# Ledger of designs, part 45: peptides against a protein of PDB entry 7SFY

Target 1, 41 residues: chain A of PDB entry 7SFY
Amino acid sequence: ELFNLESRVEIEKSLTQMEDVLKALQMKLWEAESKLSFATC

## One batch from the design tools (peptide; made by RFdiffusion4, then SolubleMPNN)

Design b2_p20_2_s2 (from b2_p20_2, 12 letters changed)
Fold by OpenDDE base, seed 1:
Structure b2_p20_2_s2 (fold): chain B 41 residues (1-41), chain C 41 residues (1-41), chain A 20 residues (1-20)
Amino acid sequence: as target 1 above (41 residues)
Amino acid sequence: as target 1 above (41 residues)
Amino acid sequence: DLLKRATQLQKQLDELQKKL
């Protein structure tokens, strides 16, 4: 299978976007877990 | 068409790493949601 | 197929974002 320049550029842009999303999700999950520890009545 | 094997290998490694992080986040979310459902006094 | 893997990963991220 050919890995051409166009595919590389597209994937690299997607990877950068997904990395930013992953960081945001990690923060959101940490916040949720922190709040959950207080919600245990 | 520019085929770069080195770039392909690096992208594959990055994708694998993000897939692993995503799986870990999904598991943590499931654990948090499961605990929250039991925390309803 | 790297493009297929990237697309699948993006979909999973979008679904996870909807839950958080």
Scores: peptide ipSAE 0.519, ipTM 0.816, DockQ to the pose 0.154
Fold by OpenDDE base, seed 2:
Structure b2_p20_2_s2 (fold): chain B 41 residues (1-41), chain C 41 residues (1-41), chain A 20 residues (1-20)
Amino acid sequence: as target 1 above (41 residues)
Amino acid sequence: as target 1 above (41 residues)
Amino acid sequence: DLLKRATQLQKQLDELQKKL
């Protein structure tokens, strides 16, 4: 298959957005894990 | 030129890395959710 | 297909975002 310029530009923009989302998700997961407490009763 | 092979290779590497990170996050989320217990008292 | 892979990854990210 051809990986043309149009597809490249579209994917590169998507990658940037996905990287930002991944960072945000990592932070949210860390916060959730940090707040997670085991049931004691 | 219609396409850039180097750009394709870089994008493939980035996608692979993000897929791996996403899998790790999904596993961690599952573990956190599995450990989350409703307070019964 | 790289575009398909990117689309699937975006979909998985969207589903993960719904959970967090």
Scores: peptide ipSAE 0.519, ipTM 0.814, DockQ to the pose 0.155
Fold by OpenDDE base, seed 3:
Structure b2_p20_2_s2 (fold): chain B 41 residues (1-41), chain C 41 residues (1-41), chain A 20 residues (1-20)
Amino acid sequence: as target 1 above (41 residues)
Amino acid sequence: as target 1 above (41 residues)
Amino acid sequence: DLLKRATQLQKQLDELQKKL
């Protein structure tokens, strides 16, 4: 397969966006886990 | 202009890393959801 | 290809984002 410059730029932009989203999701999951409680009854 | 091999390999590595992180987050979310219970007492 | 792979990953992230 041949990859042109347009495809490369599009992928690189997508990667940056996905990295930012992943960081946010990791934080949200940590918050959810911190608030998680088990039934004691 | 063609996308050079070195940059392609770097992008592939980044994608793999993000896929692995995503899998881990999905698993942790599933575990959290599975353990979540409501207080009934 | 890499673009298809990135697109698929983005879709998975979007679905995870909806859950959190």
Scores: peptide ipSAE 0.517, ipTM 0.814, DockQ to the pose 0.139
Fold by OpenDDE base, seed 4:
Structure b2_p20_2_s2 (fold): chain B 41 residues (1-41), chain C 41 residues (1-41), chain A 20 residues (1-20)
Amino acid sequence: as target 1 above (41 residues)
Amino acid sequence: as target 1 above (41 residues)
Amino acid sequence: DLLKRATQLQKQLDELQKKL
């Protein structure tokens, strides 16, 4: 299968978007963990 | 031709890295969920 | 196939996002 510049640009754009989502999810998970409290009773 | 092959290899490396990060986040989510306790009192 | 891998990764991200 041919991998040309057009395909490369499309895939790289998709990868960049997914990287941004991953970073956002990582931050949200960290925030959730930091707010998580154990039952005290 | 070399440019296309090298770019493909770098994209494959990026995908692998993102897959690894995703696995780590899924594990962290499991840990967070395991620490979540329901009110028992 | 890079498109197949990217699609699968996006699907997994969507599932993770639903939980957060």
Scores: peptide ipSAE 0.512, ipTM 0.812, DockQ to the pose 0.171

Design b2_p20_3_s1 (from b2_p20_3, 10 letters changed)
Fold by OpenDDE base, seed 5:
Structure b2_p20_3_s1 (fold): chain B 41 residues (1-41), chain C 41 residues (1-41), chain A 20 residues (1-20)
Amino acid sequence: as target 1 above (41 residues)
Amino acid sequence: as target 1 above (41 residues)
Amino acid sequence: LEKLREELQALQEKLEKLKA
């Protein structure tokens, strides 16, 4: 079986970065919802 | 947990797909933030 | 915004599975 340490580290880094972006967007979504009187979607 | 060739390829494909979705969601969220009272899909 | 919330939540769940 193949195993590449550098590839693993890179993927894990990408996953972490994506998680950070998701958290930021979720926070922004909350802020947007708090400013709107009615949300449809 | 297992990191082999098949897992790497699958994860990389998933990451790419998720990144595309994130970009779309960022745009939608930005648009929503511009609204005063309601959000449009 | 409900749809956006659901989509973000789904992505979060998928990400958690990929991290495992």
Scores: peptide ipSAE 0.375, ipTM 0.754, DockQ to the pose 0.220; fails the geometry check
Fold by OpenDDE base, seed 4:
Structure b2_p20_3_s1 (fold): chain B 41 residues (1-41), chain C 41 residues (1-41), chain A 20 residues (1-20)
Amino acid sequence: as target 1 above (41 residues)
Amino acid sequence: as target 1 above (41 residues)
Amino acid sequence: LEKLREELQALQEKLEKLKA
């Protein structure tokens, strides 16, 4: 848990997962922006 | 770059914050997708 | 959606910094 290598691996896995989600959301946002006829924000 | 206890704590705090923001953005995006015919955020 | 785009971009930038 406090071991540097173990903790780093776990964090890097979490970062990778978050990156994947962000990419998915960015794509979904692009699709939403293209489909919305009027966006206020 | 460098990894130690302080770095781990900082990264984990940042990850938690980012996860909270990400969940909020996911919800907002879902709402936008559900309201394509309306002005939405 | 512009706000969402900006916030997602900010998260992306934060993520890149954490990966470094």
Scores: peptide ipSAE 0.385, ipTM 0.759, DockQ to the pose 0.220; fails the geometry check
Fold by OpenDDE base, seed 2:
Structure b2_p20_3_s1 (fold): chain B 41 residues (1-41), chain C 41 residues (1-41), chain A 20 residues (1-20)
Amino acid sequence: as target 1 above (41 residues)
Amino acid sequence: as target 1 above (41 residues)
Amino acid sequence: LEKLREELQALQEKLEKLKA
């Protein structure tokens, strides 16, 4: 896609959101690994 | 300053970093799944 | 874990779109 100010702002917002989700996923994975035989979503 | 080459490169670098993290998370997910003994969500 | 997989997949798809 063509990179311009509008696109940049949108990308930055998306990146921030993805970073937050990544942190959440990391925690969930940790929980799953720590429990091993216990269910976690 | 707002969307120059420097900014673009920075965003692309962030994208690359996130891609690497995603790969790591996928590996962790695989590890977690492989260690679980019963069906989970 | 199914939800986690789905979220990862969604992130990957979103990331690919951003890279396009």
Scores: peptide ipSAE 0.362, ipTM 0.749, DockQ to the pose 0.219; fails the geometry check
Fold by OpenDDE base, seed 3:
Structure b2_p20_3_s1 (fold): chain B 41 residues (1-41), chain C 41 residues (1-41), chain A 20 residues (1-20)
Amino acid sequence: as target 1 above (41 residues)
Amino acid sequence: as target 1 above (41 residues)
Amino acid sequence: LEKLREELQALQEKLEKLKA
């Protein structure tokens, strides 16, 4: 867990996962915004 | 940039923070979608 | 939703910096 290579690989996996989640949320946000007549927040 | 223990700790802290924010944003998006008919925040 | 969009964008930018 303190080994640099091992830790780097795990971090890279986490970063990739977070990127996927962000993309999904951005899509859902777009859908929500498209259904709104006016941006309130 | 070279990956080392210092970099790992720094990145892990950032990831933890981002994960917390993402969870909050997911909830906010859900709330926004549920209130879509009211066009509220 | 505008606030949410801005926050998501900020996270995306932060993520890109971490990947570099």
Scores: peptide ipSAE 0.382, ipTM 0.756, DockQ to the pose 0.219; fails the geometry check

Design b2_p20_4_s4 (from b2_p20_4, 7 letters changed)
Fold by OpenDDE base, seed 5:
Structure b2_p20_4_s4 (fold): chain B 41 residues (1-41), chain C 41 residues (1-41), chain A 20 residues (1-20)
Amino acid sequence: as target 1 above (41 residues)
Amino acid sequence: as target 1 above (41 residues)
Amino acid sequence: LERVTQLKDKLWALMEKLKE
């Protein structure tokens, strides 16, 4: 049995959304690490 | 390429696991940002 | 499945970085 086109498209859309979140998290993590790295008193 | 039932189930399980990791990552990111917000010299 | 596996691994790695 092969799953239908609708299910496949839904999965691919979910993967794309997770990729976008991953990229956003990567950028925010970088920014946080940057602030910590350059933080001096 | 179309996936069989086994591949579809595996993808769905992987997506669920990724969602759990995303949630944990988001919470930890919030905590890190919170520490930065309260950091004072 | 390769893309899913790669994304999962990247997410896990990012989580570990945040834990540090």
Scores: peptide ipSAE 0.100, ipTM 0.477, DockQ to the pose 0.198
Fold by OpenDDE base, seed 2:
Structure b2_p20_4_s4 (fold): chain B 41 residues (1-41), chain C 41 residues (1-41), chain A 20 residues (1-20)
Amino acid sequence: as target 1 above (41 residues)
Amino acid sequence: as target 1 above (41 residues)
Amino acid sequence: LERVTQLKDKLWALMEKLKE
């Protein structure tokens, strides 16, 4: 099937959602590492 | 059509990169949380 | 992880449809 506007929009929405998940994971990682440093200090 | 091809290639590259980053973040998050639990207990 | 995997699979499926 041809790459059309609708398909592009759907892909972009999904990519944005994945980016949001990535950001959430990065934030959780930072929080975990921060708490780890706090607990070990 | 060239635009569509370029767009697909770019999306595939982005998807692959996001997958790799997600895997790395998930692994690091698990490791951090595991160490946190160990250090806090 | 499950949510991320689902999103990835959805994107992959969309890309495959575009190749047809």
Scores: peptide ipSAE 0.122, ipTM 0.508, DockQ to the pose 0.037; fails the geometry check
Fold by OpenDDE base, seed 4:
Structure b2_p20_4_s4 (fold): chain B 41 residues (1-41), chain C 41 residues (1-41), chain A 20 residues (1-20)
Amino acid sequence: as target 1 above (41 residues)
Amino acid sequence: as target 1 above (41 residues)
Amino acid sequence: LERVTQLKDKLWALMEKLKE
């Protein structure tokens, strides 16, 4: 496949978006687990 | 929505999948840029 | 990229559900 500037830019943007989602989900997971952990104490 | 074990497991699995995709894309990007960088040297 | 988009959308949806 031809890797050009347009493809690179698109991939980089997607990566950034995915990283943001990952961070958000990780934080939510931590919060939920923290809350659950507390509730079980 | 209620956060239960099933939801947690699903989210964690999805996170793992996303991480795998991120790694794959990062590697692909690196490979492409390395190839391009070499070609421009 | 199709898979990437699908995974991103799925994770986003899960995040939104978790917010509620």
Scores: peptide ipSAE 0.117, ipTM 0.517, DockQ to the pose 0.051
Fold by OpenDDE base, seed 1:
Formats: sequence, C-alpha cells, structure tokens
Structure b2_p20_4_s4 (fold): chain B 41 residues (1-41), chain C 41 residues (1-41), chain A 20 residues (1-20)
Amino acid sequence: as target 1 above (41 residues)
Amino acid sequence: as target 1 above (41 residues)
Amino acid sequence: LERVTQLKDKLWALMEKLKE
C-alpha cells in the first residue's frame, strides 16, 4: 500500500466521520447527565 | 429513551471501537511517514 | 465525557498531521 493523495483523502474522510460520531455521543452523554440530574432532584 | 446500564454499555462499546480505529489510523500514518522517510533517503 | 473529549483531541491531532 502506497501513501498517496487517494489514501490521505480517504483517511481524512474517516476522521471527519468519526468526529461527527464523537460529537453525537457527547450530546447523548450530556443529555443523559441532564436527565439524571433532573430525575435525582 | 432512558439512560440505563444497557445504553451506557453500548456507548462505551462504540467509544472503544472508535478508539481502535483511531489507533489503526495512527499506525497507518506512522507507517506512511516511515516509508516516506525511507524513500526520501 | 472526559474520554470522549480525549478521543476528539486525538482525532484533531491526527487530522492536523494529515494536512501537513
């Protein structure tokens, strides 16, 4: 496997997609914590 | 949607999987840099 | 949340390395 522009672009796409998933998971965690705080009040 | 043990475990599984992908990408990046260094010597 | 933030930071660092 040769590291070229195609491989680099593919890796960047994957990284961007993972960033989106991380953001979504962060939101879910925040919402869950918010609900827990509310439920335990 | 209720945040319970099942949801938490699923999120942790997803995070672990993403961590594995990140490590794999880091390895590929390192290998590519190593090959580039070698090829340009 | 801390773990997710750490992964995000690593992801960002990898993206920056790819840009160079």
Scores: peptide ipSAE 0.118, ipTM 0.507, DockQ to the pose 0.363

Design b2_p20_6_s2 (from b2_p20_6, 11 letters changed)
Fold by OpenDDE base, seed 1:
Structure b2_p20_6_s2 (fold): chain B 41 residues (1-41), chain C 41 residues (1-41), chain A 20 residues (1-20)
Amino acid sequence: as target 1 above (41 residues)
Amino acid sequence: as target 1 above (41 residues)
Amino acid sequence: RLKELKEQLEALQEKLRKLK
């Protein structure tokens, strides 16, 4: 596919989705860290 | 829930899943970067 | 392992920020 507006918009959408997933993973990682550190105490 | 073997196993599963998602995102991010940089050429 | 995942996540977030 040529890199046109359609491609750019699709990439932007993809980047936004990845950002959302990363935010969710960050929360999950914090949870895991919290549970593990709590358990060692 | 008490932090016992069951909890630890569940956390390990969660960490593995997160790792897999991060790998997938890393590939997708590389793709996006590749397409964006290619388009500027 | 947790530390590595956290580092990887932060790196991806930074890379994403640069792409946007």
Scores: peptide ipSAE 0.605, ipTM 0.861, DockQ to the pose 0.871
Fold by OpenDDE base, seed 4:
Structure b2_p20_6_s2 (fold): chain B 41 residues (1-41), chain C 41 residues (1-41), chain A 20 residues (1-20)
Amino acid sequence: as target 1 above (41 residues)
Amino acid sequence: as target 1 above (41 residues)
Amino acid sequence: RLKELKEQLEALQEKLRKLK
């Protein structure tokens, strides 16, 4: 398999998907932080 | 809902899940990086 | 542990940004 335009597009789509997952995880982390902070305040 | 033991356990489980997802994303990023590097070498 | 996860997440976000 050659690294052609379609391969590049596929990678970009994967990177976008990963970005979305990271954003979701960021929100989850914030939620966890908030709950822990509440417990320690 | 109080921040009781069960709440803490739930948070810890969530954090473990997030760790696993992050590890998976690290692998995906490495794969993407490797493919991109191959294309530029 | 939470601190470590946050740092890992931020590192991945930065790496991803560089790859895009």
Scores: peptide ipSAE 0.602, ipTM 0.860, DockQ to the pose 0.875
Fold by OpenDDE base, seed 2:
Structure b2_p20_6_s2 (fold): chain B 41 residues (1-41), chain C 41 residues (1-41), chain A 20 residues (1-20)
Amino acid sequence: as target 1 above (41 residues)
Amino acid sequence: as target 1 above (41 residues)
Amino acid sequence: RLKELKEQLEALQEKLRKLK
């Protein structure tokens, strides 16, 4: 594949998607931490 | 839900899954970075 | 383990931010 505008757009879309996944994971991690913290109380 | 052994197992499974996703994202990010770096050359 | 995951996630978020 050659790098062009289409490629950039594709990459940017991928980056945005990854960002969303990371945010979701962050929430999941918080939930897990909360549960474990509670159990450790 | 009450915290018990089953809950702990569930959390551990979730953590493992998150680890796998993070690893996949790391790879994707590397790929994106590589493509962008190449284009900037 | 949780600490490590958190750090990994933060690192990825930072890298992502730099790329965008």
Scores: peptide ipSAE 0.605, ipTM 0.861, DockQ to the pose 0.882
Fold by OpenDDE base, seed 3:
Structure b2_p20_6_s2 (fold): chain B 41 residues (1-41), chain C 41 residues (1-41), chain A 20 residues (1-20)
Amino acid sequence: as target 1 above (41 residues)
Amino acid sequence: as target 1 above (41 residues)
Amino acid sequence: RLKELKEQLEALQEKLRKLK
């Protein structure tokens, strides 16, 4: 499993997947912020 | 549903879950970074 | 807590951007 083009492509796919998760979390955080009247932390 | 204790508890639970996901993503990103760094050497 | 999570998320997004 030497690092090569295939490995890079695989990593990029993983990064894209992680990006999607982060987007989802961002929306969830926004929802939480919207519901909370006051956030201290 | 009015915002009350139950709502706050629910949000707190959600935040905890999100925190866990973020931790997992941090590790995944580190792994990706490590692989990319290794490849450049 | 919300602030910290948001900051962590933003940091991860930035790191991800740099990796891609």
Scores: peptide ipSAE 0.601, ipTM 0.859, DockQ to the pose 0.848; fails the geometry check

Design b2_p20_7_s3 (from b2_p20_7, 9 letters changed)
Fold by OpenDDE base, seed 3:
Structure b2_p20_7_s3 (fold): chain B 41 residues (1-41), chain C 41 residues (1-41), chain A 20 residues (1-20)
Amino acid sequence: as target 1 above (41 residues)
Amino acid sequence: as target 1 above (41 residues)
Amino acid sequence: RVSQLKKVLDELSKKLEELK
């Protein structure tokens, strides 16, 4: 495995993208659960 | 948007999968950078 | 394996869109 600046940048970009998706999913879950809680109140 | 137990479970499973991939990427980046550091030492 | 992980990311992103 050869690691250079390009490889590092590529991995970091992927990590950032994954983190964004992860946060989006977490937000969606939170919103859904919050609405459910609201409805039950 | 209809939210039920199935939806919740599906989202949670996706979140878990994403977290696993995220950790894998982070580990790979760490290992690569560690090796690079070692090589430069 | 970065390419394989990217593939997984894309699949998960697709699932996210389907949930919208």
Scores: peptide ipSAE 0.069, ipTM 0.520, DockQ to the pose 0.057
Fold by OpenDDE base, seed 2:
Structure b2_p20_7_s3 (fold): chain B 41 residues (1-41), chain C 41 residues (1-41), chain A 20 residues (1-20)
Amino acid sequence: as target 1 above (41 residues)
Amino acid sequence: as target 1 above (41 residues)
Amino acid sequence: RVSQLKKVLDELSKKLEELK
């Protein structure tokens, strides 16, 4: 396995993409839970 | 889309999986950068 | 939406394995 600038950029790009997806899922969970709380509260 | 306990568990499971992969990628990046720094420093 | 995000996760996981 060769590590170079291209590999580093590739990993960082993947990390950024995963962070964005994580935030999206967290927001979806928050929205869903908020709706449920409103309906049951 | 119906939100229930099963849906919540599903989302949380996905979030956990993503967090684990994120950590793995971060560690890979750290290791690779450490090796590079050692070689170029 | 959740299914779409799961697919993205699976793709990224695959990329991680390829880098090992």
Scores: peptide ipSAE 0.072, ipTM 0.525, DockQ to the pose 0.057
Fold by OpenDDE base, seed 5:
Structure b2_p20_7_s3 (fold): chain B 41 residues (1-41), chain C 41 residues (1-41), chain A 20 residues (1-20)
Amino acid sequence: as target 1 above (41 residues)
Amino acid sequence: as target 1 above (41 residues)
Amino acid sequence: RVSQLKKVLDELSKKLEELK
């Protein structure tokens, strides 16, 4: 495994992308659950 | 958007999977950087 | 959208594997 500046940059880019997706999923879940609670009232 | 039990389960599964991958990437980055520091000493 | 995000996750997982 060759680790250099390019490799580090690639990993960091992937991490950022995954974090963004995670946040999106969390928000979707929250939104859906919120709507469900509202609708069932 | 239809939100039901199945949808919630699917989202939660995805979140868990993403978190696992994130942790794996973070560990790889840490490991690589640690090795680099050691080698350059 | 969830399906699209799942695709992104799969791609990232693949990249992770390639880095090993």
Scores: peptide ipSAE 0.074, ipTM 0.526, DockQ to the pose 0.057
Fold by OpenDDE base, seed 4:
Structure b2_p20_7_s3 (fold): chain B 41 residues (1-41), chain C 41 residues (1-41), chain A 20 residues (1-20)
Amino acid sequence: as target 1 above (41 residues)
Amino acid sequence: as target 1 above (41 residues)
Amino acid sequence: RVSQLKKVLDELSKKLEELK
């Protein structure tokens, strides 16, 4: 495989995108669990 | 939206999968940059 | 390969949207 500026930028873009989705999933999980706790209490 | 055990498990599985991919991307980036540094020196 | 990783990301993003 070839590494150059384009490939580096692509990887970094993917990393950023994944971090955003990861944060979104974590937030959804937290919200769901918060509602569950609230509903069960 | 409905939250239950099944939905929680689904979210947790997705989070785990994303973490694995994120680590893979980070490793690829590191390897590429390491080779670049080596090749340019 | 980076392309494969991107495919996984896209799939996960889709699943996230389904949960919304």
Scores: peptide ipSAE 0.070, ipTM 0.523, DockQ to the pose 0.058

Design b2_p20_8_s1 (from b2_p20_8, 14 letters changed)
Fold by OpenDDE base, seed 5:
Order: C-alpha cells, then structure tokens, then sequence
Structure b2_p20_8_s1 (fold): chain B 41 residues (1-41), chain C 41 residues (1-41), chain A 20 residues (1-20)
C-alpha cells in the first residue's frame, strides 16, 4: 500500500463525498424536527 | 413521510456511523502524510 | 433532498472503498 499523489487525491475525494452526505442527513433531521415542532404548536 | 421516534433514532445512528467513517479516513490520510514526511526527512 | 435509503447506500459504498 503506497501513498502517492493518486492515493491522496482519492482519499480527499472520499472525504468530501462523505461530508456532503453527512450534511444531507443533518438537514433531513433538522427538517423533520422542525415539522414536528410546527405540528405540535 | 412521518417523523417519529423510530425515524429520528435511525437518522442519528446513520450520522454517527458516517462520522466514524470520516474520522477513519482522516486518520488514514494523516498517517500517509506522516509517513511521507518521515521518508523525505 | 436525498432519501434516507439513498444516503445509507452512499455510506456503504464509501465504507467499501475505505476497506478496499
């Protein structure tokens, strides 16, 4: 297992993709909680 | 699409899992960079 | 917005690449 420019780029791409998915999940959670609060008010 | 306790728990589990994977990727990147710096010193 | 199932699928794929 080597670390070179290609491997670094690949890891960084994966990190970025995971961060995007995390943000999407966080937004879905926020929206669900917001709707719940609205419905109960 | 309903928001209930089950759905909230599931989303939070997914968030935690993604955070763990993100940390693992970050560690792999750090280790690779550290080895590179060591090898070039 | 992405469906939860889609997000879980993407997570699985990312984990697979990490382990490979």
Amino acid sequence: as target 1 above (41 residues)
Amino acid sequence: as target 1 above (41 residues)
Amino acid sequence: RKRLEELEKELWELQSRLKA
Scores: peptide ipSAE 0.103, ipTM 0.527, DockQ to the pose 0.056
Fold by OpenDDE base, seed 1:
Structure b2_p20_8_s1 (fold): chain B 41 residues (1-41), chain C 41 residues (1-41), chain A 20 residues (1-20)
Amino acid sequence: as target 1 above (41 residues)
Amino acid sequence: as target 1 above (41 residues)
Amino acid sequence: RKRLEELEKELWELQSRLKA
């Protein structure tokens, strides 16, 4: 609602956090796929 | 713990959801920056 | 490394705070 510097900073922080989580999930996916492949080999 | 097909699918769904949210946040950031610029012009 | 459930929880919290 009120778009100021503080708001922008907060959004950017959240974006960064989400990107970090995305990377973590991607790693989890890799692990899952790796284990699936390993188990079904 | 147990990495199977269902687990992989769930992770992929979460990844997609997060990417959608990231896009939304990026839009919010754009709006915020746009409004800041406008207000400080 | 974070568990999937924790990551999903963080996602939900972020959505609740900023997206919605």
Scores: peptide ipSAE 0.107, ipTM 0.542, DockQ to the pose 0.059
Fold by OpenDDE base, seed 3:
Structure b2_p20_8_s1 (fold): chain B 41 residues (1-41), chain C 41 residues (1-41), chain A 20 residues (1-20)
Amino acid sequence: as target 1 above (41 residues)
Amino acid sequence: as target 1 above (41 residues)
Amino acid sequence: RKRLEELEKELWELQSRLKA
């Protein structure tokens, strides 16, 4: 498909959503590490 | 259920992989936009 | 919070949209 303004906006939207997923994973990691720290200390 | 060490390691691996994918996609977007700018000027 | 599998599914769907 040809790259145009609409395509760019759609790609940028998708990238933002992927960043949100990454943030969610980071939060899960933090939670897991926090729980481990609590349980092992 | 994501409390154990195994779960943490798996999440870390997933995070790294997804971050690499995100960066790759961002680079592709940049390339596309750069080519468009060059071609339209 | 979303399960890991759900997040992976969303990522896959997003990648598919971008590559389509």
Scores: peptide ipSAE 0.102, ipTM 0.533, DockQ to the pose 0.057
Fold by OpenDDE base, seed 2:
Structure b2_p20_8_s1 (fold): chain B 41 residues (1-41), chain C 41 residues (1-41), chain A 20 residues (1-20)
Amino acid sequence: as target 1 above (41 residues)
Amino acid sequence: as target 1 above (41 residues)
Amino acid sequence: RKRLEELEKELWELQSRLKA
């Protein structure tokens, strides 16, 4: 498949979206662990 | 929903998978851009 | 706040779009 500007832009957009999802998961994990830790304190 | 060890493990697995995908996509982007740059040199 | 299942779904869709 030929790589061009459109392909690059699309990949970069997807990467950004994946990073956002990753951050959301990390936050969710942190919050869950924080609540668990708090509950056991 | 109750958070437990199983949930935490599952979330961490998902995070790892997402990180692997991000790295793979970043590599693909780099390679594509490198080839494009080479082709235009 | 997004649920884990929603995030996993989004991940799958992104993978499918970029790898297909």
Scores: peptide ipSAE 0.102, ipTM 0.526, DockQ to the pose 0.057; fails the geometry check

